# Peptides against a protein of PDB entry 5NXQ: the designs that were tried, part 27

Target 1, 114 residues: chain A of PDB entry 5NXQ
Amino acid sequence: EIQIPVSMAAEEEYLRSKVLSELLTDTLENDGEMYGNENEVLAALNGAYDKALLRLFASACSDQNVEKALSLAHELKQDRALTAAVKISERAELPSLVKKINNIREARYEQQLK

## One batch from the design tools (peptide)

Design b1_p23_2_s3 (made by RFdiffusion4, then SolubleMPNN; from b1_p23_2, 9 letters changed)
Fold by OpenDDE base, seed 1:
Parts: structure tokens; sequence; C-alpha cells
Structure b1_p23_2_s3 (fold): chain B 114 residues (1-114), chain A 23 residues (1-23)
């Protein structure tokens, strides 16, 4: 059996989750044919999506690739995922990345208040 | 040693990820 590196496995899961999330969102917005458990399905898909991104994020941090890590952090959807990214960045001893991710979180908080 | 450190880091990161989405 072929062993797949963690980063490659994460990319595969990311792409799968992203496609499914986008398809569901488009269906709800344009067709409105899904009823009953839309929020639960969307939450599950978003969770899988962010989990996959965080694995890629961790890989980037391990390579000390701050720019790639930050780019991935911007793609995270849930606040809890950003919090996880901060924790991972702290363990990677990347204080500049920690600050930038916290700025993303603060910006999203401000947008929610408007 | 560097490879081992990266491996440990990724394992610790995975724990953070799992804890984050355990709910």
Amino acid sequence: as target 1 above (114 residues)
Amino acid sequence: SSSEEKKRFLEESEEIIEETFAK
C-alpha cells in the first residue's frame, strides 16, 4: 500500500471539502432545493475544510514558511480554527505570525458588529 | 534530528486540531 505524506493527504482532503462546501452553498443560494438540515451539513463540511487547512498550516509552520502559513490562515472560516492556528504558531515560535492571525480575528469581530 | 523535531511538531499540531473540533 502506498503511504501518502501528511501534507499531500491534507491537500486532498482540503480540495474535497472545499468543493463540497462550495457546491452546497451554491445550491442553497441559487436553487434552494435542500431543506431540513442545511446548517448541520454546512457546519460539518466547514469543519472538515478548516481541519484540512490547519494541517497544511502546521506543515507550513514546520517549514518556517510564514507567508504560506498566513495565506492559509486567511482561508480559514471558523474563529475556533483561527484560535488553533494561533496555538500552532506559538508552538512554532513565530510571534509575527501570531500577531497577524490575531489581527485577522479582530477584523472579523469588528465586521460582525457592523 | 530536524526531521524528528518536525515530526513531533506535526503530532502536537494534530492534537490541537483534534481538540479544536472534538465538540
Scores: peptide ipSAE 0.702, ipTM 0.951, DockQ to the pose 0.798
Fold by OpenDDE base, seed 2:
Structure b1_p23_2_s3 (fold): chain B 114 residues (1-114), chain A 23 residues (1-23)
Amino acid sequence: as target 1 above (114 residues)
Amino acid sequence: SSSEEKKRFLEESEEIIEETFAK
């Protein structure tokens, strides 16, 4: 059986979850109806999306590609995922990235207050 | 080695990810 590199597998999962998440979001915005479990389905999809994205993030950190890592962090949806990104960045000994991700978190908090 | 260090880093990162979404 063919062994798929971890990065490629993560990217495949990311793309799949991204498409499904966007489709669901568009459906809710346009139709506003599903099967009574819209929020649960969306949460599950968002979770899978962020998990896949974090794996890509970790890969970028391992390559010391701070710019790519930061770009990926901006795509994270959940605050808990950003927290995970901070932890991963700390282990990668990338303090500049840690600071920038924390700035993303703070900016989102401020935006929610507006 | 650098390769082993990267492998270990990715494994530890996976643990962080799993713990984050275990709830």
Scores: peptide ipSAE 0.706, ipTM 0.951, DockQ to the pose 0.757
Fold by OpenDDE base, seed 5:
Structure b1_p23_2_s3 (fold): chain B 114 residues (1-114), chain A 23 residues (1-23)
Amino acid sequence: as target 1 above (114 residues)
Amino acid sequence: SSSEEKKRFLEESEEIIEETFAK
């Protein structure tokens, strides 16, 4: 069986999930109401997308690359993914990054309320 | 070692990720 390095696997999954998620999103926007389990597929793809990003995020944290980590955090779509990023940042002992990610979460909450 | 610490960190991070998206 072929073994793929964690970072390489994460990049591959990120690109794959990003493309597929965008394609389905575009289809929804262009064709209107979705049929069957298309919404479930989209949700699953969003999950896979965030999972892949979080793996890249963890890698950036391990390199103490706060700038890259923060950039990746901004690309996360789901709140639960941001929560995971905070937990990972805490374990990485990067308090500045923790604060910045929490700011992202707060900003998104405020946007949802408006 | 630094390498072992990074490995442990990535493993713990993966656990967090898996728990976050567990069904």
Scores: peptide ipSAE 0.705, ipTM 0.951, DockQ to the pose 0.784
Fold by OpenDDE base, seed 4:
Structure b1_p23_2_s3 (fold): chain B 114 residues (1-114), chain A 23 residues (1-23)
Amino acid sequence: as target 1 above (114 residues)
Amino acid sequence: SSSEEKKRFLEESEEIIEETFAK
């Protein structure tokens, strides 16, 4: 078996999931030709996307690269992923990052209330 | 060591990630 470094594997998976998610989204929005389990497929792709991002996020935190970590957090789509990012940031002892990610979550909540 | 600490951090982070998306 070929062993791939974790960071490289995460980046490749991120790119793959991002492309697939965008393609599927565009198809549904522009063509409307998909029916049935399209929502489930989108959810699965978004999950894979966020999962890959979080691995990159953890790597950035380990390097104490707060700016990169925050940038990655902004790209997260699901609230559960943001929650995970907060937990990881807390473990990394980066309180400023924790606050900023929580601000992202709060902003999204407020937008949903509009 | 710093390297061992980072390794452990990444492992624990992976556990958080897997738990988050296990449902």
Scores: peptide ipSAE 0.705, ipTM 0.951, DockQ to the pose 0.750

Design b1_p23_2_s4 (made by RFdiffusion4, then SolubleMPNN; from b1_p23_2, 9 letters changed)
Fold by OpenDDE base, seed 3:
Structure b1_p23_2_s4 (fold): chain B 114 residues (1-114), chain A 23 residues (1-23)
Amino acid sequence: as target 1 above (114 residues)
Amino acid sequence: SEEEKKKEFLEESEKIIDETFAK
């Protein structure tokens, strides 16, 4: 079997999940013919998307590339994924990144309060 | 080594990720 570098594998999975998630979202918005299981499918795709994205995030943290890590964090969709990003940042000893990600979470919470 | 430290970091991060999305 062909060995794929971890970073490339993560990027491939991210791109695949992103495309599928976007396609499904567009289909639901324009067609809506998922026959009652669309939410489960979307949740699964979003999970895979964030999961792959977090792997890229961890890689960026390992390189101490705070700018890239933060950019990736902004792309995370689920709150649980942001929480994971905070944990990873803390372990990477990047307090500035921790603060910035927490700001993202707080901003999303504020939007939900509206 | 630095490479080993990074490897360990990524492995531990993977555990966090897996725990986050585990049912």
Scores: peptide ipSAE 0.703, ipTM 0.953, DockQ to the pose 0.867
Fold by OpenDDE base, seed 5:
Structure b1_p23_2_s4 (fold): chain B 114 residues (1-114), chain A 23 residues (1-23)
Amino acid sequence: as target 1 above (114 residues)
Amino acid sequence: SEEEKKKEFLEESEKIIDETFAK
């Protein structure tokens, strides 16, 4: 069996999850009808998406590629994923990245309050 | 080694990720 590096596997999963999430979203927007489990499906897809992103994020952190890590963090959808990114950044000893990710979280909190 | 440290870091990160999305 072909051994796929973790980073490549994560990228593949990210792309797959991203495409599926976008397609599902577009379908829901165009059809205008909602099914009972659609929110659950979206949540699951978003979870997989963020999970894959976080693996890429961790890889970027391990490479000390702060800019790439930050770019990936901006693509995260769920707050829990941002929290995970903060934890990973802390372990990577990247305090500037920690602060920037927390800024992303705070900005999203403010948006939700409106 | 640095490579080993990176490996350990990624493993720890994976644990964080798994805990974050644990059912």
Scores: peptide ipSAE 0.704, ipTM 0.953, DockQ to the pose 0.824
Fold by OpenDDE base, seed 1:
Structure b1_p23_2_s4 (fold): chain B 114 residues (1-114), chain A 23 residues (1-23)
Amino acid sequence: as target 1 above (114 residues)
Amino acid sequence: SEEEKKKEFLEESEKIIDETFAK
């Protein structure tokens, strides 16, 4: 059995989940309702997507690559994932990144109130 | 070593990730 590095495994899962999520979204937008458990499937896909992104995010933080980490954080979809990113950034002792991610969270929250 | 510290960081991060998405 060949062991795959964490970063490579994360990228593979990210790409897979991203493609599936996009396909599902496009289908809903173009073909209408997909009778069944669309919301559940979408949630599962989004979860896998964010989970994979967070692994890449952690790797970027480990490398002290704040720019890449922030870029990845912008791609996160769920608030819980952003919260996880904050926790990871705190452990990485990157306070500037923490602040910027919190700004993303606040911005999304304000948009939901409009 | 620095590599060991990075490894530990990633392991701890994985725990945070797992906890975040745990049902």
Scores: peptide ipSAE 0.704, ipTM 0.953, DockQ to the pose 0.865
Fold by OpenDDE base, seed 2:
Structure b1_p23_2_s4 (fold): chain B 114 residues (1-114), chain A 23 residues (1-23)
Amino acid sequence: as target 1 above (114 residues)
Amino acid sequence: SEEEKKKEFLEESEKIIDETFAK
């Protein structure tokens, strides 16, 4: 049995979740058909997607790679995931990253108000 | 060691992630 490093496993899960999420989104946008469980499936996929990203994010933080961490944070879809990223950044003692992630959150709030 | 600190950090991060998505 081959043991896969945590970061590689996270990347695999990220890619898989990303593809599935995009396919579902495209289907909904193109066909406009809503089945009873489609929203639930999308939510589940988004959750898995963000979880995978957060693991990559944590890895980047551990490497003190703020630029990579910030790039990953921009890819997060859910606000709760951004909140998690803030918590992780705080524990990594990266205050500049904390500020930048909070700016992402604020920007999304502002966009929702439009 | 630094390696141990990183390991602990990743473990704590995993807990944060799990708590975030726990129902």
Scores: peptide ipSAE 0.704, ipTM 0.953, DockQ to the pose 0.784

## One batch from the design tools (peptide)

Design b1_p24_1 (made by RFdiffusion4)
Fold by OpenDDE base, seed 5:
Structure b1_p24_1 (fold): chain B 114 residues (1-114), chain A 24 residues (1-24)
Amino acid sequence: as target 1 above (114 residues)
Amino acid sequence: SEEEEEEREAFLEDAEKIIEETFS
């Protein structure tokens, strides 16, 4: 058995979780009848989605690919994931990326307050 | 270089810890 590189595994998991999350969301929107744990399922999927993205994000940071890292950060759904991205960016010593991700967080905070 | 690779691996390990802590 061929071991899949970490980055490739992360990409696969990201795509899988993204597709499943979208399909589940569409099903909920179209049918409106799901088990009462649909929110927990969505949360779990979102968690897996963001977790996979963050691994890709870390990989991009390790490559000093700020542009790719930022694009990935924009795809993050949960605030906690953005916070993690900030921490990872700090560890990567990419202050410009830190600032940009914090701007994303602030923008989302403002949207939530409306 | 080997040193750069070691630093990269250390970074990725730290990143993984951050990720795991975030979703713990």
Scores: peptide ipSAE 0.695, ipTM 0.944, DockQ to the pose 0.879
Fold by OpenDDE base, seed 1:
Structure b1_p24_1 (fold): chain B 114 residues (1-114), chain A 24 residues (1-24)
Amino acid sequence: as target 1 above (114 residues)
Amino acid sequence: SEEEEEEREAFLEDAEKIIEETFS
């Protein structure tokens, strides 16, 4: 049977997760109300968001589209997701991309220490 | 080529495994 292409499904999930994650974050910041498991919901949404991005990232790597892959890596939120992107880049034999993603991670570490 | 396509699919499978392990 015909199924939705993986890339299209990933894009849809990415967009959905991005919108919902941003909406929830804004709500918590603006209203300051926490009832129950909002933090857990946010974590789940962020996870889904990064997972979707990583699938797009892998697709870009498979196309040898380094610039697209790098731009997607910049959109990743969680450090563990960046680590995954590095591993995927290594599997794709793209050492320049590995270095650039590690630079992203280092920059974020530096910002967190300030 | 067909061989290149097989390698591409193998790569994508490995990538999916990395993703699943990351969020397990």
Scores: peptide ipSAE 0.695, ipTM 0.944, DockQ to the pose 0.880
Fold by OpenDDE base, seed 3:
Structure b1_p24_1 (fold): chain B 114 residues (1-114), chain A 24 residues (1-24)
Amino acid sequence: as target 1 above (114 residues)
Amino acid sequence: SEEEEEEREAFLEDAEKIIEETFS
Protein backbone atom coordinates (compact mmCIF):
# COMPACT_ATOMS: atom_id res chain seq x y z
CA GLU B 1 0.00 0.00 0.00
CA ILE B 2 1.28 3.40 -1.00
CA GLN B 3 0.82 6.07 1.63
CA ILE B 4 0.54 9.56 0.20
CA PRO B 5 1.76 12.23 2.61
CA VAL B 6 -0.96 14.64 3.67
CA SER B 7 1.09 17.58 2.46
CA MET B 8 1.54 16.13 -1.01
CA ALA B 9 -2.14 15.37 -1.36
CA ALA B 10 -2.99 18.85 -0.17
CA GLU B 11 -0.53 20.40 -2.60
CA GLU B 12 -2.21 18.68 -5.51
CA GLU B 13 -5.62 19.89 -4.43
CA TYR B 14 -4.27 23.36 -3.78
CA LEU B 15 -2.85 23.67 -7.26
CA ARG B 16 -6.02 22.38 -8.84
CA SER B 17 -8.24 24.70 -6.86
CA LYS B 18 -5.95 27.67 -7.41
CA VAL B 19 -5.93 27.19 -11.17
CA LEU B 20 -9.69 26.85 -11.36
CA SER B 21 -10.23 29.88 -9.18
CA GLU B 22 -7.88 31.98 -11.27
CA LEU B 23 -9.43 30.82 -14.52
CA LEU B 24 -12.88 31.73 -13.29
CA THR B 25 -11.68 35.12 -12.12
CA ASP B 26 -9.98 35.80 -15.43
CA THR B 27 -13.12 34.85 -17.30
CA LEU B 28 -15.19 37.28 -15.28
CA GLU B 29 -12.68 40.06 -15.82
CA ASN B 30 -12.13 39.52 -19.52
CA ASP B 31 -15.42 38.12 -20.80
CA GLY B 32 -17.81 39.81 -18.42
CA GLU B 33 -20.45 38.17 -16.30
CA MET B 34 -20.93 34.45 -16.71
CA TYR B 35 -24.13 32.88 -15.43
CA GLY B 36 -26.42 33.75 -12.59
CA ASN B 37 -24.64 31.30 -10.34
CA GLU B 38 -21.15 32.65 -11.02
CA ASN B 39 -20.77 33.87 -7.46
CA GLU B 40 -21.79 30.50 -6.10
CA VAL B 41 -19.24 28.76 -8.28
CA LEU B 42 -16.55 31.20 -7.23
CA ALA B 43 -17.40 30.73 -3.58
CA ALA B 44 -17.19 26.98 -3.92
CA LEU B 45 -13.84 27.19 -5.65
CA ASN B 46 -12.50 29.60 -3.08
CA GLY B 47 -13.68 27.28 -0.37
CA ALA B 48 -11.86 24.35 -1.87
CA TYR B 49 -8.79 26.51 -2.35
CA ASP B 50 -8.69 27.64 1.26
CA LYS B 51 -9.41 24.15 2.54
CA ALA B 52 -6.43 22.83 0.65
CA LEU B 53 -4.25 25.64 1.95
CA LEU B 54 -5.35 25.00 5.51
CA ARG B 55 -4.33 21.39 5.24
CA LEU B 56 -0.91 22.51 4.06
CA PHE B 57 -0.92 25.00 6.89
CA ALA B 58 -1.66 22.30 9.43
CA SER B 59 1.15 20.21 8.02
CA ALA B 60 3.55 23.12 8.33
CA CYS B 61 2.45 23.65 11.92
CA SER B 62 3.07 19.99 12.70
CA ASP B 63 6.61 20.51 11.42
CA GLN B 64 6.88 23.62 13.58
CA ASN B 65 7.72 25.47 10.40
CA VAL B 66 6.31 28.85 11.38
CA GLU B 67 7.67 30.66 8.36
CA LYS B 68 6.05 28.25 5.95
CA ALA B 69 2.82 28.32 7.93
CA LEU B 70 2.77 32.11 7.86
CA SER B 71 3.42 32.28 4.13
CA LEU B 72 0.53 29.90 3.57
CA ALA B 73 -1.72 31.99 5.79
CA HIS B 74 -1.02 35.01 3.60
CA GLU B 75 -2.40 33.06 0.65
CA LEU B 76 -5.73 32.41 2.34
CA LYS B 77 -8.57 34.35 0.76
CA GLN B 78 -11.50 34.10 3.15
CA ASP B 79 -11.66 35.53 6.63
CA ARG B 80 -13.21 32.33 7.92
CA ALA B 81 -10.13 30.51 6.70
CA LEU B 82 -7.89 32.86 8.65
CA THR B 83 -10.00 32.17 11.70
CA ALA B 84 -9.47 28.48 11.16
CA ALA B 85 -5.74 29.07 10.83
CA VAL B 86 -5.77 30.81 14.19
CA LYS B 87 -7.55 27.87 15.78
CA ILE B 88 -5.09 25.44 14.26
CA SER B 89 -2.19 27.57 15.47
CA GLU B 90 -3.62 27.56 18.96
CA ARG B 91 -3.90 23.79 18.88
CA ALA B 92 -0.29 23.68 17.72
CA GLU B 93 0.65 25.91 20.67
CA LEU B 94 2.27 28.49 18.43
CA PRO B 95 1.28 31.83 20.01
CA SER B 96 3.63 33.86 17.83
CA LEU B 97 1.93 32.48 14.76
CA VAL B 98 -1.47 33.26 16.25
CA LYS B 99 -0.46 36.88 16.65
CA LYS B 100 0.92 37.13 13.14
CA ILE B 101 -2.22 35.67 11.61
CA ASN B 102 -4.37 38.05 13.60
CA ASN B 103 -2.24 40.86 12.20
CA ILE B 104 -3.08 39.63 8.71
CA ARG B 105 -6.76 39.76 9.55
CA GLU B 106 -6.49 43.24 10.99
CA ALA B 107 -4.61 44.47 7.95
CA ARG B 108 -7.34 43.17 5.69
CA TYR B 109 -9.99 44.86 7.80
CA GLU B 110 -8.14 48.14 7.45
CA GLN B 111 -7.94 47.67 3.71
CA GLN B 112 -11.68 47.15 3.57
CA LEU B 113 -12.18 50.36 5.49
CA LYS B 114 -10.19 52.34 2.94
CA SER A 1 9.22 8.07 18.09
CA GLU A 2 5.90 6.31 18.17
CA GLU A 3 4.60 8.74 20.75
CA GLU A 4 5.62 11.73 18.67
CA GLU A 5 3.92 10.27 15.64
CA GLU A 6 0.74 9.67 17.60
CA GLU A 7 0.75 13.26 18.80
CA ARG A 8 1.29 14.51 15.28
CA GLU A 9 -1.56 12.40 13.98
CA ALA A 10 -3.83 13.60 16.76
CA PHE A 11 -2.98 17.19 15.89
CA LEU A 12 -3.66 16.67 12.21
CA GLU A 13 -6.98 15.05 13.02
CA ASP A 14 -7.95 18.00 15.17
CA ALA A 15 -6.90 20.38 12.42
CA GLU A 16 -9.03 18.49 9.94
CA LYS A 17 -12.01 18.79 12.26
CA ILE A 18 -11.47 22.54 12.49
CA ILE A 19 -11.30 22.77 8.71
CA GLU A 20 -14.43 20.71 8.18
CA GLU A 21 -16.35 22.69 10.77
CA THR A 22 -15.27 25.94 9.14
CA PHE A 23 -16.63 25.00 5.74
CA SER A 24 -19.61 22.88 6.77
Scores: peptide ipSAE 0.690, ipTM 0.944, DockQ to the pose 0.862
Fold by OpenDDE base, seed 4:
Structure b1_p24_1 (fold): chain B 114 residues (1-114), chain A 24 residues (1-24)
Amino acid sequence: as target 1 above (114 residues)
Amino acid sequence: SEEEEEEREAFLEDAEKIIEETFS
């Protein structure tokens, strides 16, 4: 798999940590505790994580940095996030990136069948 | 250029809409 540059990894970790902190704070304020809703919390974390990555992805696309965009796409966890990445790539008029992201989706489908 | 920056901003706005719709 593609190695993520140190700077990109740092940005990803920063965003991940920031979102996690905000989500946990909101959860504690609204629910008082995390026990009993672990699955819901994890789903929210995954969503927030992919959302943050997609914003970085969009930024990379705006710079026409296909390699950086593709690296970020590999870090996406949810299929719906990959679909969003395809839509963003289409808006950016980057057909090569569209094809590569679709290949990622297809590869994950095959892995799920194993 | 200013025109290129405007196009970039418009793209980023569209991207944000796609993201928001995805996780709505």
Scores: peptide ipSAE 0.694, ipTM 0.942, DockQ to the pose 0.504

Design b1_p24_1_s1 (made by RFdiffusion4, then SolubleMPNN; from b1_p24_1, 10 letters changed)
Fold by OpenDDE base, seed 5:
Structure b1_p24_1_s1 (fold): chain B 114 residues (1-114), chain A 24 residues (1-24)
Amino acid sequence: as target 1 above (114 residues)
Amino acid sequence: SAAEEKKREEFLRESEAIIEETFA
């Protein structure tokens, strides 16, 4: 098996999961058919998507690239993923990023309450 | 430097652990 650098592997996984998630979503929306495992499949894809993003996020943090890290955080879909991003940011000693990610979480909370 | 690279590697390992824990 070909060994792929961690960063490249993360990027490939991100792109793959993103494309698949979008294709699946579009298909489900257009076909109008409901599958018993539809939500499960979507959840799994979202999980893979966020995992890939978090790996990219960690890489960005390691590079002290706060702007890139923040942009990636905005792409995270699940709250648990944002929580992970906060933890990673804390370990990276990037308090400004921590605050910004928490702001994202708070904003999403407000949206859910409406 | 070697020390910086070591720290980076440790950080990435810790981050991976956080990620795996999150989605376990």
Scores: peptide ipSAE 0.691, ipTM 0.949, DockQ to the pose 0.782
Fold by OpenDDE base, seed 1:
Structure b1_p24_1_s1 (fold): chain B 114 residues (1-114), chain A 24 residues (1-24)
Amino acid sequence: as target 1 above (114 residues)
Amino acid sequence: SAAEEKKREEFLRESEAIIEETFA
């Protein structure tokens, strides 16, 4: 049985989910509602997107590539995904990364208040 | 080393569990 490396699979899913999320968002902005379930579809796509990113994030952490991990964390869309990234960073024993990701979360909270 | 590889595999497995729990 041929096995695809986890990192390659994650990258493929990330790219696919990113493109689909962007296309759907553009469609909603330009063409309006779609069948009354557009929010559910967007949530599913965003979930898949962040899920794929987190797998790449974990891989970066395993390589002790803090800069790459942080860059990936900035691309996460959902707060729950950032929380997961913090947990993964803690398990990787990367306290500096934990602090930086928490800063991202705090910055987004402040942005939402505006 | 073999020990380092095992630790890496364990870390990735644990990370996957965190991810699955997050999006369950």
Scores: peptide ipSAE 0.690, ipTM 0.949, DockQ to the pose 0.783; fails the geometry check
Fold by OpenDDE base, seed 4:
Structure b1_p24_1_s1 (fold): chain B 114 residues (1-114), chain A 24 residues (1-24)
Amino acid sequence: as target 1 above (114 residues)
Amino acid sequence: SAAEEKKREEFLRESEAIIEETFA
């Protein structure tokens, strides 16, 4: 079995998960059909999406590419994923990135209050 | 260097562990 580089595999998984998540969301919005399990499927897809993004995020951190890492963090959907990004940033010893990601989390929290 | 590569590999392994723990 041929081994695929981690970064390449992560990017492929990200693209796949992104497409599937968007397709499902679009279908639900346009058709309005609810089967009772759409939320679970969507959650699973969102999880896979964020998981793939975090792998790309870790790769960016390893390259000391803070701008790319921050850009990826903005694409994360779930709060738990942002928390993971903070942890990864701390391990990478990138305090400026930690602060910026925490700002993202705070901003999203404030929006929920509106 | 070899030392830098080792550190990067360790970082990526630790990051993967954080990711897996997050979505467990």
Scores: peptide ipSAE 0.691, ipTM 0.949, DockQ to the pose 0.776
Fold by OpenDDE base, seed 3:
Structure b1_p24_1_s1 (fold): chain B 114 residues (1-114), chain A 24 residues (1-24)
Amino acid sequence: as target 1 above (114 residues)
Amino acid sequence: SAAEEKKREEFLRESEAIIEETFA
């Protein structure tokens, strides 16, 4: 088996998960119900998507690339993923990033209160 | 340096653990 660098593997998984998630979402929006388990499939894909993003996020943190890390955090879909990003940022000793990610989380909460 | 690389690897492993715990 060909050895793939961790960063490259993470990017590949991210792209794959992103494409599949978007395709499924578009299909549901345009064609409706699919086999009665579409929501479960979407949730699984979203999970894979966020997991891949978080791995890229961790890599960015390890490089002390706060701007890249923040950009990746904005792409996270699930609140639990943002929480994970905060934890990772704390371990990376990047308090400014922690604050910015918490702001993202708070903003999403406010949107849900409407 | 070797020490820096080791720290980076440890950080990435810890991060992976956080990720896996999040989605368990």
Scores: peptide ipSAE 0.690, ipTM 0.949, DockQ to the pose 0.776

Design b1_p24_1_s2 (made by RFdiffusion4, then SolubleMPNN; from b1_p24_1, 12 letters changed)
Fold by OpenDDE base, seed 5:
Structure b1_p24_1_s2 (fold): chain B 114 residues (1-114), chain A 24 residues (1-24)
Amino acid sequence: as target 1 above (114 residues)
Amino acid sequence: SASEKAKKEKFLEESEAIIDETFA
């Protein structure tokens, strides 16, 4: 039996979640409605997507790869996921990354206010 | 090193806990 490394498993889940999220989003944008539970499905997919990304993010942090970690953080969709990324960065003792992720959060917050 | 590996493993476990808590 082939064992899948944690990182590879995370990547697989990320890709799957990303594709599904994009497909659902596109469908909603094009058709406007589906079965009445679109928002719940999208939320669930987004959650899975961010979870997968955060695992990759943690892996990058463990490698002290700040640039990769930051790149992944930019792909996070939910604010709660960014908060998690901050916590993970703090544990990784990467203060520069913490600051940069907080900047992402602040920027998104400002955009929501407009 | 073995020590570094152990540290990384622990870090990843703690990170997973954070992730699980976030999406609980």
Scores: peptide ipSAE 0.688, ipTM 0.949, DockQ to the pose 0.781
Fold by OpenDDE base, seed 2:
Structure b1_p24_1_s2 (fold): chain B 114 residues (1-114), chain A 24 residues (1-24)
Amino acid sequence: as target 1 above (114 residues)
Amino acid sequence: SASEKAKKEKFLEESEAIIDETFA
């Protein structure tokens, strides 16, 4: 049995989840078709997407690659995922990254209010 | 070093716990 490295598994899941979530989102936005379970499916896909990203984020933090970590944080969709990224950054003892991610969160809050 | 590898492994485990808690 072939064991896939954690990083590769995360990347594969990220790509898969990203594509599927985008396709579903595009269908809802462009075609206007809504099925009874579409919102639930989308939420699940978004969750899987962010989960995969966070694993990549953690890996970047472990490498002390702040720039890569920050780039990944920008790709996170859900606020709860950003919160998780902050927690991970704190454990990685990267205070500058913590501040930058919090700025991302605040910016998104402001955008939602407009 | 072995110590550094162990620290990274521990960090990744703790991170996974945070992730699991977030999406539980």
Scores: peptide ipSAE 0.688, ipTM 0.949, DockQ to the pose 0.784
Fold by OpenDDE base, seed 4:
Structure b1_p24_1_s2 (fold): chain B 114 residues (1-114), chain A 24 residues (1-24)
Amino acid sequence: as target 1 above (114 residues)
Amino acid sequence: SASEKAKKEKFLEESEAIIDETFA
């Protein structure tokens, strides 16, 4: 069995998931038509996207690269992914990062209220 | 150092567990 380094695998999966997610999103926005399992596919793609990002995020945290970690957190789409990022940041003992990610979550909540 | 390497590996394992739990 071929073993690929975690970081490389994560980057590849991120790129793949990002492209597919963007393509599907654009299609849905442009066509305005939903048939079959498009929502399910989109959810799966978004999940894979965030999952890949979180692995990159964890790697950045392990390197104590707070700036990179924060930039990655901004790219996360789902709230559950941000929650995971907070948990990872806490374990990395990066309280400033925890606060900044929580600010991202709060900002998104406020946007939903508008 | 060996200790630092071990800590990083453990951290990544724990992070993976968090990720897996999140998307289970």
Scores: peptide ipSAE 0.691, ipTM 0.949, DockQ to the pose 0.776
Fold by OpenDDE base, seed 1:
Structure b1_p24_1_s2 (fold): chain B 114 residues (1-114), chain A 24 residues (1-24)
Amino acid sequence: as target 1 above (114 residues)
Amino acid sequence: SASEKAKKEKFLEESEAIIDETFA
């Protein structure tokens, strides 16, 4: 069996989960029908999506590629995922990245308060 | 270097642990 690199596997999972999440979201918005399990399905998809992104994020951090890491952080959907990104950045000893990700979190908090 | 590669691998393992804990 061919071993797939972690980064490549993460990218494939990211693309798969992103497409599925977008399709379901569009369907809900267009049809206006909400089923009891739809929110759970979306949450699960968002989880898989963010997990894949975080693996790519960690890879970028390991390469000291702050710009790539930051770009990936902007694509994260859940606050808990941003928190994880901060923790990973701290372990990577990238304080500038930590500050930038915290700014993303604060901006999203402000939007939720409106 | 071999040492740098080992450090990166360890970092990725620790990061995976953070990710798993986040979505547990």
Scores: peptide ipSAE 0.691, ipTM 0.949, DockQ to the pose 0.827

